# Ledger of designs, part 3: peptides against a protein of PDB entry 4AID

Target 1, 242 residues: chain A of PDB entry 4AID
Amino acid sequence: FDIKRKTIEWGGKTLVLETGRIARQADGAVLATMGETVVLATAVFAKSQKPGQDFFPLTVNYQEKTFAAGKIPGGFFKREGRPSEKETLVSRLIDRPIRPLFVKGFKNEVQVVVTVLQHDLENDPDILGMVAASAALCLSGAPFMGPIGAARVGWVDGAYVLNPTLDEMKESKMDLVVAGTADAVMMVESEIQELSEEIVLGGVNFAHQQMQAVIDAIIDLAEHAAKEPFAFEPEDTDAIKA

## One batch from the design tools (peptide; made by RFdiffusion4, then SolubleMPNN)

Design b2_p14_5_s3
Fold by OpenDDE base, seed 1:
Structure b2_p14_5_s3 (fold): chain B 242 residues (1-242), chain A 14 residues (1-14)
Amino acid sequence: as target 1 above (242 residues)
Amino acid sequence: REEIAARRRARWAK
């Protein structure tokens, strides 16, 4: 197997992005690890547009199986239950920043699937899932103008904390999730307790600064492992207005 | 580093 791996230190934790071991049938596939939390992101895209397709058909599916707490006991993937509220929310958190980064006029079906394989009960798989989805899209050859990075920011003891643990989050006055490119913030989601706007804006800036290391790591992985870009020429939409 | 995101962006902006 030609396994490519990128490892960085990120918020005092080791982030590992790996490709080439699993899900080789996907256009892009990334295992992302932080602590003992492990996610698999896969990206698949259609090589043609459906006749009469008028919108961009992007589907994002985040799956957090309850059996991912520790080693998945060998055996049955019980049938896909209805997505939990958390799975639905995280699917939207991944969708929001990636959707606008596809090339205008691209209307081929794209499916992103993020599966939690292991959860350490310290590192939330949502941020890791956002990073993994970004990496999988960058490897796929799809006309995606990423990468995105993502970060969670807490406010604990009067300081910003990057990707607080689930225990640190109990003491945090802020749950701030940010996603963005190297150049721009694409998405903010925030729950705050009696904090000034200045602290929240500072948290967005802190998140955007801290995610640059992740963006760089995805780029480095893509240099070594990305598929050839899909041959897509956007229709000249300016010629239809004449 | 900016060059690869910019090269990908420039390849799709054509």
Scores: peptide ipSAE 0.024, ipTM 0.680, DockQ to the pose 0.241
Fold by OpenDDE base, seed 4:
Structure b2_p14_5_s3 (fold): chain B 242 residues (1-242), chain A 14 residues (1-14)
Amino acid sequence: as target 1 above (242 residues)
Amino acid sequence: REEIAARRRARWAK
């Protein structure tokens, strides 16, 4: 097995991005680990457009499988077939920042699947899933203008906390999820309790600064493990609006 | 946008 691994310290935790061990049939596949939370992201894209395709057919599917819940007291009886409300929300959190980063005019089918393999009950797999999905797309050769980074920001005891644990989140006055490129914020989702706009804006800036290390880690992994870029030329009619 | 995309693609192709 040709395994490529990038390890960084991120928010006082070890983030590991790995490729080449599993899901080698995908265009891109990344195993991401933070603490004992483990996610597998896979990216697959069609090598041709379907006849009459008028929209970009991106599908993002985030899944927390029952075997990952072996550490969760209280029953992840996810019925096979319908995404839970959480899975639907996290799938949208991953979709929102990545969708605008595909090359304009690219209308080949893209499927991103994020599977939670293990959950430690401290590190939420959603942020890790966003990072893994970004990395998998960057490795795939798809015309994706990533990477994105992602971060959760809490506000605990009058300070910003990067990727708070589930226990730290009980004391947090903010649940702020940010995703972005090196250059720009692409998505913000926030639940806030009696905080000023200044603190929230500061949280967005903090998240964007802290995710740069993740973006750089994805770039480093891709330099060693990315597939050749898919040869895609957009039709000239779509180029005039880019 | 294309020039930024081309520079990013060129960074990924090295």
Scores: peptide ipSAE 0.030, ipTM 0.643, DockQ to the pose 0.112
Fold by OpenDDE base, seed 3:
Structure b2_p14_5_s3 (fold): chain B 242 residues (1-242), chain A 14 residues (1-14)
Amino acid sequence: as target 1 above (242 residues)
Amino acid sequence: REEIAARRRARWAK
């Protein structure tokens, strides 16, 4: 098996990105680990456009299987088949920064699936899922102008904290999720308690700086494991309007 | 490193 792995230290935790062991039928597949939280991201894209496809058909599905978290089932039968509120929100957090990075005019179906395989109850799989989805797309050969990085920033005891644990987040005055490329911030989502705009803007800058190591790790993995770029020629839609 | 990412971007930005 041609297994490629990249390991970095990130916010005092080990981030591992692995490809080549699981989901080989996907265009891209990445197993990402931080602490003992483990996610599998898969990217699949159609090799042709459907007739009459007017919009870019990107679907992102984030899934937390109840058995992946050591949570004893307290009384709510999740009906098998509907995403939870969390799964819906995280699917949107992944979708938002990646959707604008596809080549203009690409209208082939793209499906990104992120599955939580293990949860350590400290490291939230959402950030890890964003990173894994970015990596899977970069490996796939799809016309994706990534990678993106992602980071969560907390504010604890008057300092920024990169990817705070779920327990540290209870003491945090900020829950700031940022995603971006090497060059630009693509998405910000924030919940803030009584902090100045200066601290929040500083948090965005801190996140964007700290995610560069992740972007570089995805690039390094892609240099060793990416498929050949899909031969896509955008229709010159500007030549038909002249 | 920058050259491979730049070549991919330059191939799709044309």
Scores: peptide ipSAE 0.026, ipTM 0.684, DockQ to the pose 0.269
Fold by OpenDDE base, seed 2:
Structure b2_p14_5_s3 (fold): chain B 242 residues (1-242), chain A 14 residues (1-14)
Amino acid sequence: as target 1 above (242 residues)
Amino acid sequence: REEIAARRRARWAK
């Protein structure tokens, strides 16, 4: 087993990104841990385009399986087949920032699967899933212009809090999820209670600053564990020069 | 976009 691991301290918690132990048949696979919350992200991409493919066939599937080790909030017997509202929303949160970062003209099928393996009831697996998906894509060799970082920002007792626990979020006046590259914010999703636009904008900036450590950790992991880049030349190079 | 993509590809090709 060629196991590569990156560990950082992030918002007062240990973030671990690991590859090479699990899902080795995927193009990229990352086991991400924060606290006792554990997610597996896998990225798989087709090596050819399907005949008549007119759109980019990216699918993102976030799953909180009831068979995950530990407690999962709302873990009633999920009948196999329909994603929960949370699973659907988190799948979109992952999709939104990554979709624009694929090379234009790439129309090979891409599947990102994020599976919650363990939940500690403190650290939400959504942010961890975004980070893991970014890392898995970066390791895969797919023409993905990542990494993205992600962060949740709360507003508790008149201060920004990075990745508040589920209990701290009950006291938070802000649930702000941000995803971005080193250079740009790609996605914002926010629920806000009676806060000024200035505080919210400050939260976006805080998130973008705090996610740089995660972006750097993904880059470091990829420098040691990424597959060779998939040889892809877009037919229409003139549209990339803008 | 191409220069950022090229710099990123060059970082991944190391």
Scores: peptide ipSAE 0.024, ipTM 0.668, DockQ to the pose 0.111

Design b2_p14_8_s1
Fold by OpenDDE base, seed 5:
Structure b2_p14_8_s1 (fold): chain B 242 residues (1-242), chain A 14 residues (1-14)
Amino acid sequence: as target 1 above (242 residues)
Amino acid sequence: SARRRAYAAALRAL
C-alpha cells in the first residue's frame, strides 16, 4: 500500500487527509479525520462521454450511516433508500462549489460519494466531507480545477469561531458555510440570527482566509499522490455557433 | 512525471 498522509492544525483541531489505504478502485479516494469524525470521499469518472450526453453528469452523494454515531441508543433505522434532509442538503453543499470548476465541455460522468464512517458528536462531518471530496477530485486526475477549501464560521461571544462544535453552535448567532478556491469564494450558505451584513461579510472573509491552509494541504497531498491528469481536450464548441 | 509536476504547478497557480 502506498499510503500518503497530510496532517495540519486547523481551527485548533488536527485535520488528517489520507489516501492509498481504502477505496483504491476509485479514481480518487481520501479518508479525512477531524477529532473522532471520519469521512471517506471517493471520486470516480468515466473515461469516455456517453453517446448523446448534452449536459455535465456530476452526481454528489453524501451519506451519514446511522452506524457511524458511536453511542446513540435509539437512532431510528433510516429506511434504506431515501437520503435524509441533511444528506440531501450536504450533497448540494458539496456539489455547488465543485460543479463550476470542471473544464468546460467535459461531459463524462463524475460520481462523488462521501460516506461518514465515524461521528464524534462534536465535529460535523459536512465540512470534513467537502474537504475530502475536493481532495478526492484533485487526486483522481479528472479535469477539476480545484481544490476547494471549506469552512463553517460561528459567531460566539462576539467573535468568529472556525468550525464550531455542535455544542458551540447552540450558542452561535451564525451558521455560515463557505467554500472557495485559493482566489475566489464559490459558495456561501448561511443561517443568521439578527447579525449585521458587516459581520456576515467579515465571516465570509474569515472563512476564506482560514480555508487556505486546507487548500495548501490538498495541493501538497495531490503533488505526492495524484494520478496523472486525464487527457481531455474540449472540442472547440465555438465552431458550432455559426 | 513532467506532467505530474505540471499538474501540481497548475494546482498552485489556480
Scores: peptide ipSAE 0.032, ipTM 0.711, DockQ to the pose 0.804
Fold by OpenDDE base, seed 2:
Structure b2_p14_8_s1 (fold): chain B 242 residues (1-242), chain A 14 residues (1-14)
Amino acid sequence: as target 1 above (242 residues)
Amino acid sequence: SARRRAYAAALRAL
């Protein structure tokens, strides 16, 4: 097995990104761990466009499998087949920042699947899933202009907290999820309790700063483990503005 | 950005 691993300290927690052990049949596959929360992200893309494909067919599926039941809150009652509200929301949180980063004119099917394998009841698998999906896409050879990083920011005792635990989040006046590239914020999702716009904007900036270590970790992993880029010529869209 | 182009170019140069 050609196993590549990147480990960083991130918000006082160890983040591990691993490839080459699991889901080797995918174009990209990353096992991501933070605490005892574990996710598997897989990226698969079609090597041709379907005839008559008019839109970019990206599917993102975040799922908490029943096999992680007893390691995931509420896992004992998940019927196979329909995404929960949480799974639907997290799938959108992953989709939103990655969708704009595909090369324009690429209309091959792309499937990103994030599977929660373990949950420690402290570290939410959503942020980890965003990071893992980004890494899996960067490894895949798909024409993805990532990586993205992601971070959750809390506001506890008058300070920003990076990736607060589920218990710290009960005391937080802010649930701010940010995703971005090295250069730009791509997505913000926020729930806020009586905080100034200045604190919220500061939280977005804090998130974007803190996610750079994750972006750099994905880059380092990709330099050592990425597949050759898929030979794709972008549609010459500069020819339509003349 | 120039960095994303450089990264995509570095990935293409592997």
Scores: peptide ipSAE 0.023, ipTM 0.678, DockQ to the pose 0.114
Fold by OpenDDE base, seed 4:
Structure b2_p14_8_s1 (fold): chain B 242 residues (1-242), chain A 14 residues (1-14)
Amino acid sequence: as target 1 above (242 residues)
Amino acid sequence: SARRRAYAAALRAL
């Protein structure tokens, strides 16, 4: 197996991005690890559009498999077939920042699947899933103008905390999820308890600064492992409606 | 197209 791996220190934790071991039939596949939380992101895209396709058919599916739940308190059988409320929410958190970054006029089907393989009960797989999905898309050759980074920011003891543990989050007055490119914030989602707008805006800036190391890590992985870019030319009809 | 060059340049700057 030609395994490529990037390892960085990120928020006092080791982030590992790996490709080439599993899911090699996908256009892109990344195994991401932080602590003992492990996610697999796969990106697959159709090499042609369907006749009469008028919208961009992106599907994002985040899933926490029942075998990963053997360590999760409350692991009642997630029935195969309907996403939980969490899985639906995280699928949207991944979708929101990536959807705008596809080349305008690209209407080939794209499927991003993020599977939680292991959960350590400290590191939430949602942020790791966003990072892994970004990396898998960058490796795929799809016309994706990524990477995105992602970060969760907490506010604990009067300070910003990058990717707080689930236990630290119980003491946090902020749950701020940010995703962005090197140049721009693409998505903010926030739950705030009695904090000033200044602290929240500072949290967005902190997240965007801290995700640069992840963006650079995805870039370095892609330089070593990305597929050739898919040759896409948009039909001239979509250029006239901008 | 200029867009394909920008895409291939964005993916090479990745």
Scores: peptide ipSAE 0.025, ipTM 0.653, DockQ to the pose 0.138
Fold by OpenDDE base, seed 3:
Formats: C-alpha cells, sequence, structure tokens
Structure b2_p14_8_s1 (fold): chain B 242 residues (1-242), chain A 14 residues (1-14)
C-alpha cells in the first residue's frame, strides 16, 4: 500500500490526513483524525456528463454511523436510511463552500461522502469532515478549485478559541464555523449570544488565519498523492453567441 | 512559495 500521510499541530491538537489505505476505488479518499475523532471522506465523480444535464449534480452526505452504543452522543438506534438533523446540517456546511469552487460548466455527477468512524466526545466530527472532504476532492482529479480549510471559533473568557471541545463550547458565547480558500472566506455559519459585530468579524478573521495551516497541509498531501487532473474543457458557450 | 504558485497554476490550467 502506498500510504501518504500529513500531520500538523492545529489548535493544540494533532491533525492527521491519510490516503492510500482505505476506499482506494474512490477518485479521492482521506482518513482524517483529530484527537481520537476519525472520519473517512470519499469523493467520486462521473467521467462523463449525462445527456441533457442542465445543473451541476453535486451531492454531499455526512453520516455519523454508530458502531457501538456509547461512542456517539445520543445512543439511540438511528433508523438506517434517514439522516439526522445534525447530519443534514453538516452535509450543507460541507456543500456550501465547495459547490462554487468547481470549474464553471462542469456538470458531471460528483458525490462526496463523509463517514464518522470514531468520536472521542471532545472533538466534533463536522470541522474534521469539512477538512477531509476538501482533501478528498483535491486528491480526486476533479476540477475543484480548492482546497478549502474550515475552523470553529468559540469565545471563552473574553478570548477566541480555535476548535473548542464540546465541554469548552458549553461556556462559549459563540459557535462560529468558517470555511474558505487561502484567499477568501466562502462560508460563515454562526450561533452567537450577546456579542458585538466587531468580536464576530474578528472571529471570522481568526478562523481564516488559523485554517491556512490546514489548507497548506491539504496542498502538501495533494502534491504527493493527487491523481492526474481529469481532462475537462468546458464547452465554449460564448461561441454560440456569434 | 513557488510550489504553491505551481499547484494553484495547475488547478487554474484545468
Amino acid sequence: as target 1 above (242 residues)
Amino acid sequence: SARRRAYAAALRAL
């Protein structure tokens, strides 16, 4: 197995991005670990467009599979086949920043699947899932103008906290999720208490700064492990206006 | 870095 791994320290935690061991049949596959939380992201794309395809058919599916009672908060038998409210929300959090980064005119089917394999009860898999999905797309050869990074920012004791634990989040006055490229913020989602706009904007800037290390780690992994770029030329739709 | 410019150029050359 040609296993390629990138490890960085990020917010006082070890982030590991690994490829080449699992899901080798996918176009891209990344095993991501932060603390003892582990996610598998897979990216698969069709090598042709369906006849008459008028929209970009991107699907993102985040799933928290319970392999044992007691390792995922909420311990109830999730009925097979329906995403929870959380899984639906996180699927959208992943979709929103990645969707606009595909090359214009690319209408081949793309499927991103993020599976939570392990949860440490400290590190939420959502941020890790966003990072893993970005990495899997960058490895796939799909015409994706990533990577994105992602970060959660808390506000605890009058300071910004990068990727607060689930326990630190109980004392946090802010739950701010940011995703972006090296150069731009692409998505903000926030639940805030009584905080000024200045503190929230400072949190977005803090998140965007802190995610640069993750973006650089994905690029380094992709330089070693990415497939050849899929040969895609967008049909010159401007030639039909002459 | 020159390496990041090459990767961003390879992504933009798609």
Scores: peptide ipSAE 0.025, ipTM 0.684, DockQ to the pose 0.204

## One batch from the design tools (peptide; made by RFdiffusion4, then SolubleMPNN)

Design b2_p16_4_s2
Fold by OpenDDE base, seed 4:
Structure b2_p16_4_s2 (fold): chain B 242 residues (1-242), chain A 16 residues (1-16)
Amino acid sequence: as target 1 above (242 residues)
Amino acid sequence: RRAAWLAERLAKWREK
């Protein structure tokens, strides 16, 4: 196996991004680990557009497998076939920041699947899933103008906390999820308890700053393991304004 | 260096 791995320290935890061992049949595949939480992201894209395709057919599926359910809070009762509320929400959290970054006019089918393989009960797999999905897309060769990074920010004891543990989140006055590129914030999702707008905006800035290390790690992995970029010419936007 | 590699890669999909 030609295994490529990038390891960084991130928020006092080791983040590992690995490719080349698992899901080699995908266009991109990344095994991401933080603590003992492990996710597999796969990206697959069609090499042609379907006849009559009028919209960009991106599907993002976040799933927590039954074999991981013994370590996932509330995982014991997962029925096969319908996503849980959490799986639906996290799928949207991944979809929202990546969808705008595909090249305009690209209408080939894209499937991103994030599978939770292990959960440590400390590190939520949602942020890790966002990072892994971004990395898998960058490796795939799909016309994706990423990477994105992602971060969760808490507010605990009057300070910002990067990717708080599930236990730290119980004491947090903020659950702020941010995703963005190196240059821009693409998505904010927040649940706030009695905090000023200034603290929340500071949290967005903190998240965007802290995700730069992840973005750099994805770029480093992609430099060594990405497939050739898919030959796609964007729609000439000047031709539509005439 | 890495930023330059990414920029070159992404430039293949930028409008001309």
Scores: peptide ipSAE 0.512, ipTM 0.910, DockQ to the pose 0.358
Fold by OpenDDE base, seed 1:
Structure b2_p16_4_s2 (fold): chain B 242 residues (1-242), chain A 16 residues (1-16)
Amino acid sequence: as target 1 above (242 residues)
Amino acid sequence: RRAAWLAERLAKWREK
């Protein structure tokens, strides 16, 4: 078993990115851990385009599967039912920053699945899921111009807090989720209580700075474990102007 | 170094 692991300290917590143990049938698979919260991200892509495919067929599914009865908040046996509101929202949070980063003209089917395996009731699996999905895509060989990083920023006692715990978030005047590349912010989602625009913009910048360590960790993992890049040439956009 | 590896990988998918 060729298991590759990257470990970093991030916001006073240990982030672990691991590949090669599980989901080997996927193009990319990453087990990500922060505290005792654990997620599995898998990326699979088709090696050909379907006949008549006119749009990019990306699907992102975030799932809080109750493998361990008792370690997921709201752990009623979710029968195989429609995604919860949370699962739908987090699936969109993952989709939004990654979708624009696929090479233009790539219309092969891509499936990203993020499964929560364990929840510690302190570290929200959404941010961890975004990071894991980014890493899985970078490992896959799909024409993805990532990685992305992600961070949650709180405002507690007049300061920014990176990835606040669920308990710290009760005292936070801000829930700010940011995703981006090394060079750019790709997505912002925010819930704010009576804060200035300056504090919010400062929070976006803080998030983007703090996610660089995660981006670097994904690149380090990918350098050692990524599959060969899929042979895809972007459509020559100059040929459409003639 | 890591940035260079990534840049080379991503360059395979950039428009020429």
Scores: peptide ipSAE 0.522, ipTM 0.912, DockQ to the pose 0.354
Fold by OpenDDE base, seed 3:
Structure b2_p16_4_s2 (fold): chain B 242 residues (1-242), chain A 16 residues (1-16)
Amino acid sequence: as target 1 above (242 residues)
Amino acid sequence: RRAAWLAERLAKWREK
């Protein structure tokens, strides 16, 4: 197996991005690890557009599989239950920043699946899932103008904290999730308790600065493992201005 | 180097 791995220190934690071991049938597949939280992101895209397709058919599915170690209750395939509220929210958090970065006129079906394989109860899989999805898309060859990075920012004891643990978040006056490219913020989601706009804006800037290391790590992985860019010509936007 | 590689890759999908 040709396994490519990138490891960085990120917010005092080790982030690992790996490709080439699992889900080789996908266009892109990345195992991402932070602490003992592990996610698998896969990206698959159709090589042709469906006749009459008038919108971009992107689907993002985030799934937290409860791997109950030791008690498989009897072999009922739990039907794919309705996504939890969390799974629905995180799927949207991943979708929002990536959707605008696809080349205009690209209307081939794209499926991004993020599966939580392990959860350490400290590092939330959502940020890791965003990073992994970005990396999987960059590897896939899909006409995606990424990568994106992502970060969560807390406000604890009068300071910004990058990717606070679940326990640190209990003391945080801010839950700020930011996603963006190297050059631009693409998405902000925030829950804030009695903080000034200045502190919040500073948190967005802090997040965008801290995600650059992740963006660079994805680019490094992609340089060594990405598929050839899918041959796609964007819609001629100049023809509409005449 | 990395920025140049990415720029060249993304340029394949930019309007001419």
Scores: peptide ipSAE 0.523, ipTM 0.915, DockQ to the pose 0.370
Fold by OpenDDE base, seed 2:
Structure b2_p16_4_s2 (fold): chain B 242 residues (1-242), chain A 16 residues (1-16)
Amino acid sequence: as target 1 above (242 residues)
Amino acid sequence: RRAAWLAERLAKWREK
């Protein structure tokens, strides 16, 4: 097995991105670890467009499987058949920043699946899932203009905290999730308690700065493990203005 | 090096 691994220190924790061991049938597959929280992201894309496909058919599915229930809060009570509110929310958090980064005119089916395999009760798998999904897409060969990074920012004792633990978040006046490319912020989601707009904007900038290390780690992994880019020509936008 | 590798890869999908 040709296993490629990238390890970085990020927010005082070790982030590991690994490919080549699991889900080799996918176009891209990444096992991501932070602390003892573990997620598997897979990306699969169709090699042709379906007849009559009018929209880009991207599906993102974040899930916590029943086999991980002994290591995930609330996992014992998952009724069969419907995503939880959390799974639906996190699926959207992953979808929002990646969807606009696909090449215009690409209408082949793309499926991203993020599965939580383990939870340490400190590190939330949502940010890790965003990072893993970005990495899996970059490895896949799909016409994705990523990577994205992601970060959560807290405000604890008058300071920004990168990826606060679940316990630190109880004391935080801010839950700010940011995703972006090296050059641009693509998504902001925020819950804020009695903070100035200046502190919030500073939090977005802090997140974008801190995610650069993750973006660089994904690029490093992709340089060594990515499939050849899928042969796709973007839609000529100048022909529609005549 | 890494930025150049990515830029070359992504250029295959950029509009001409």
Scores: peptide ipSAE 0.520, ipTM 0.915, DockQ to the pose 0.351

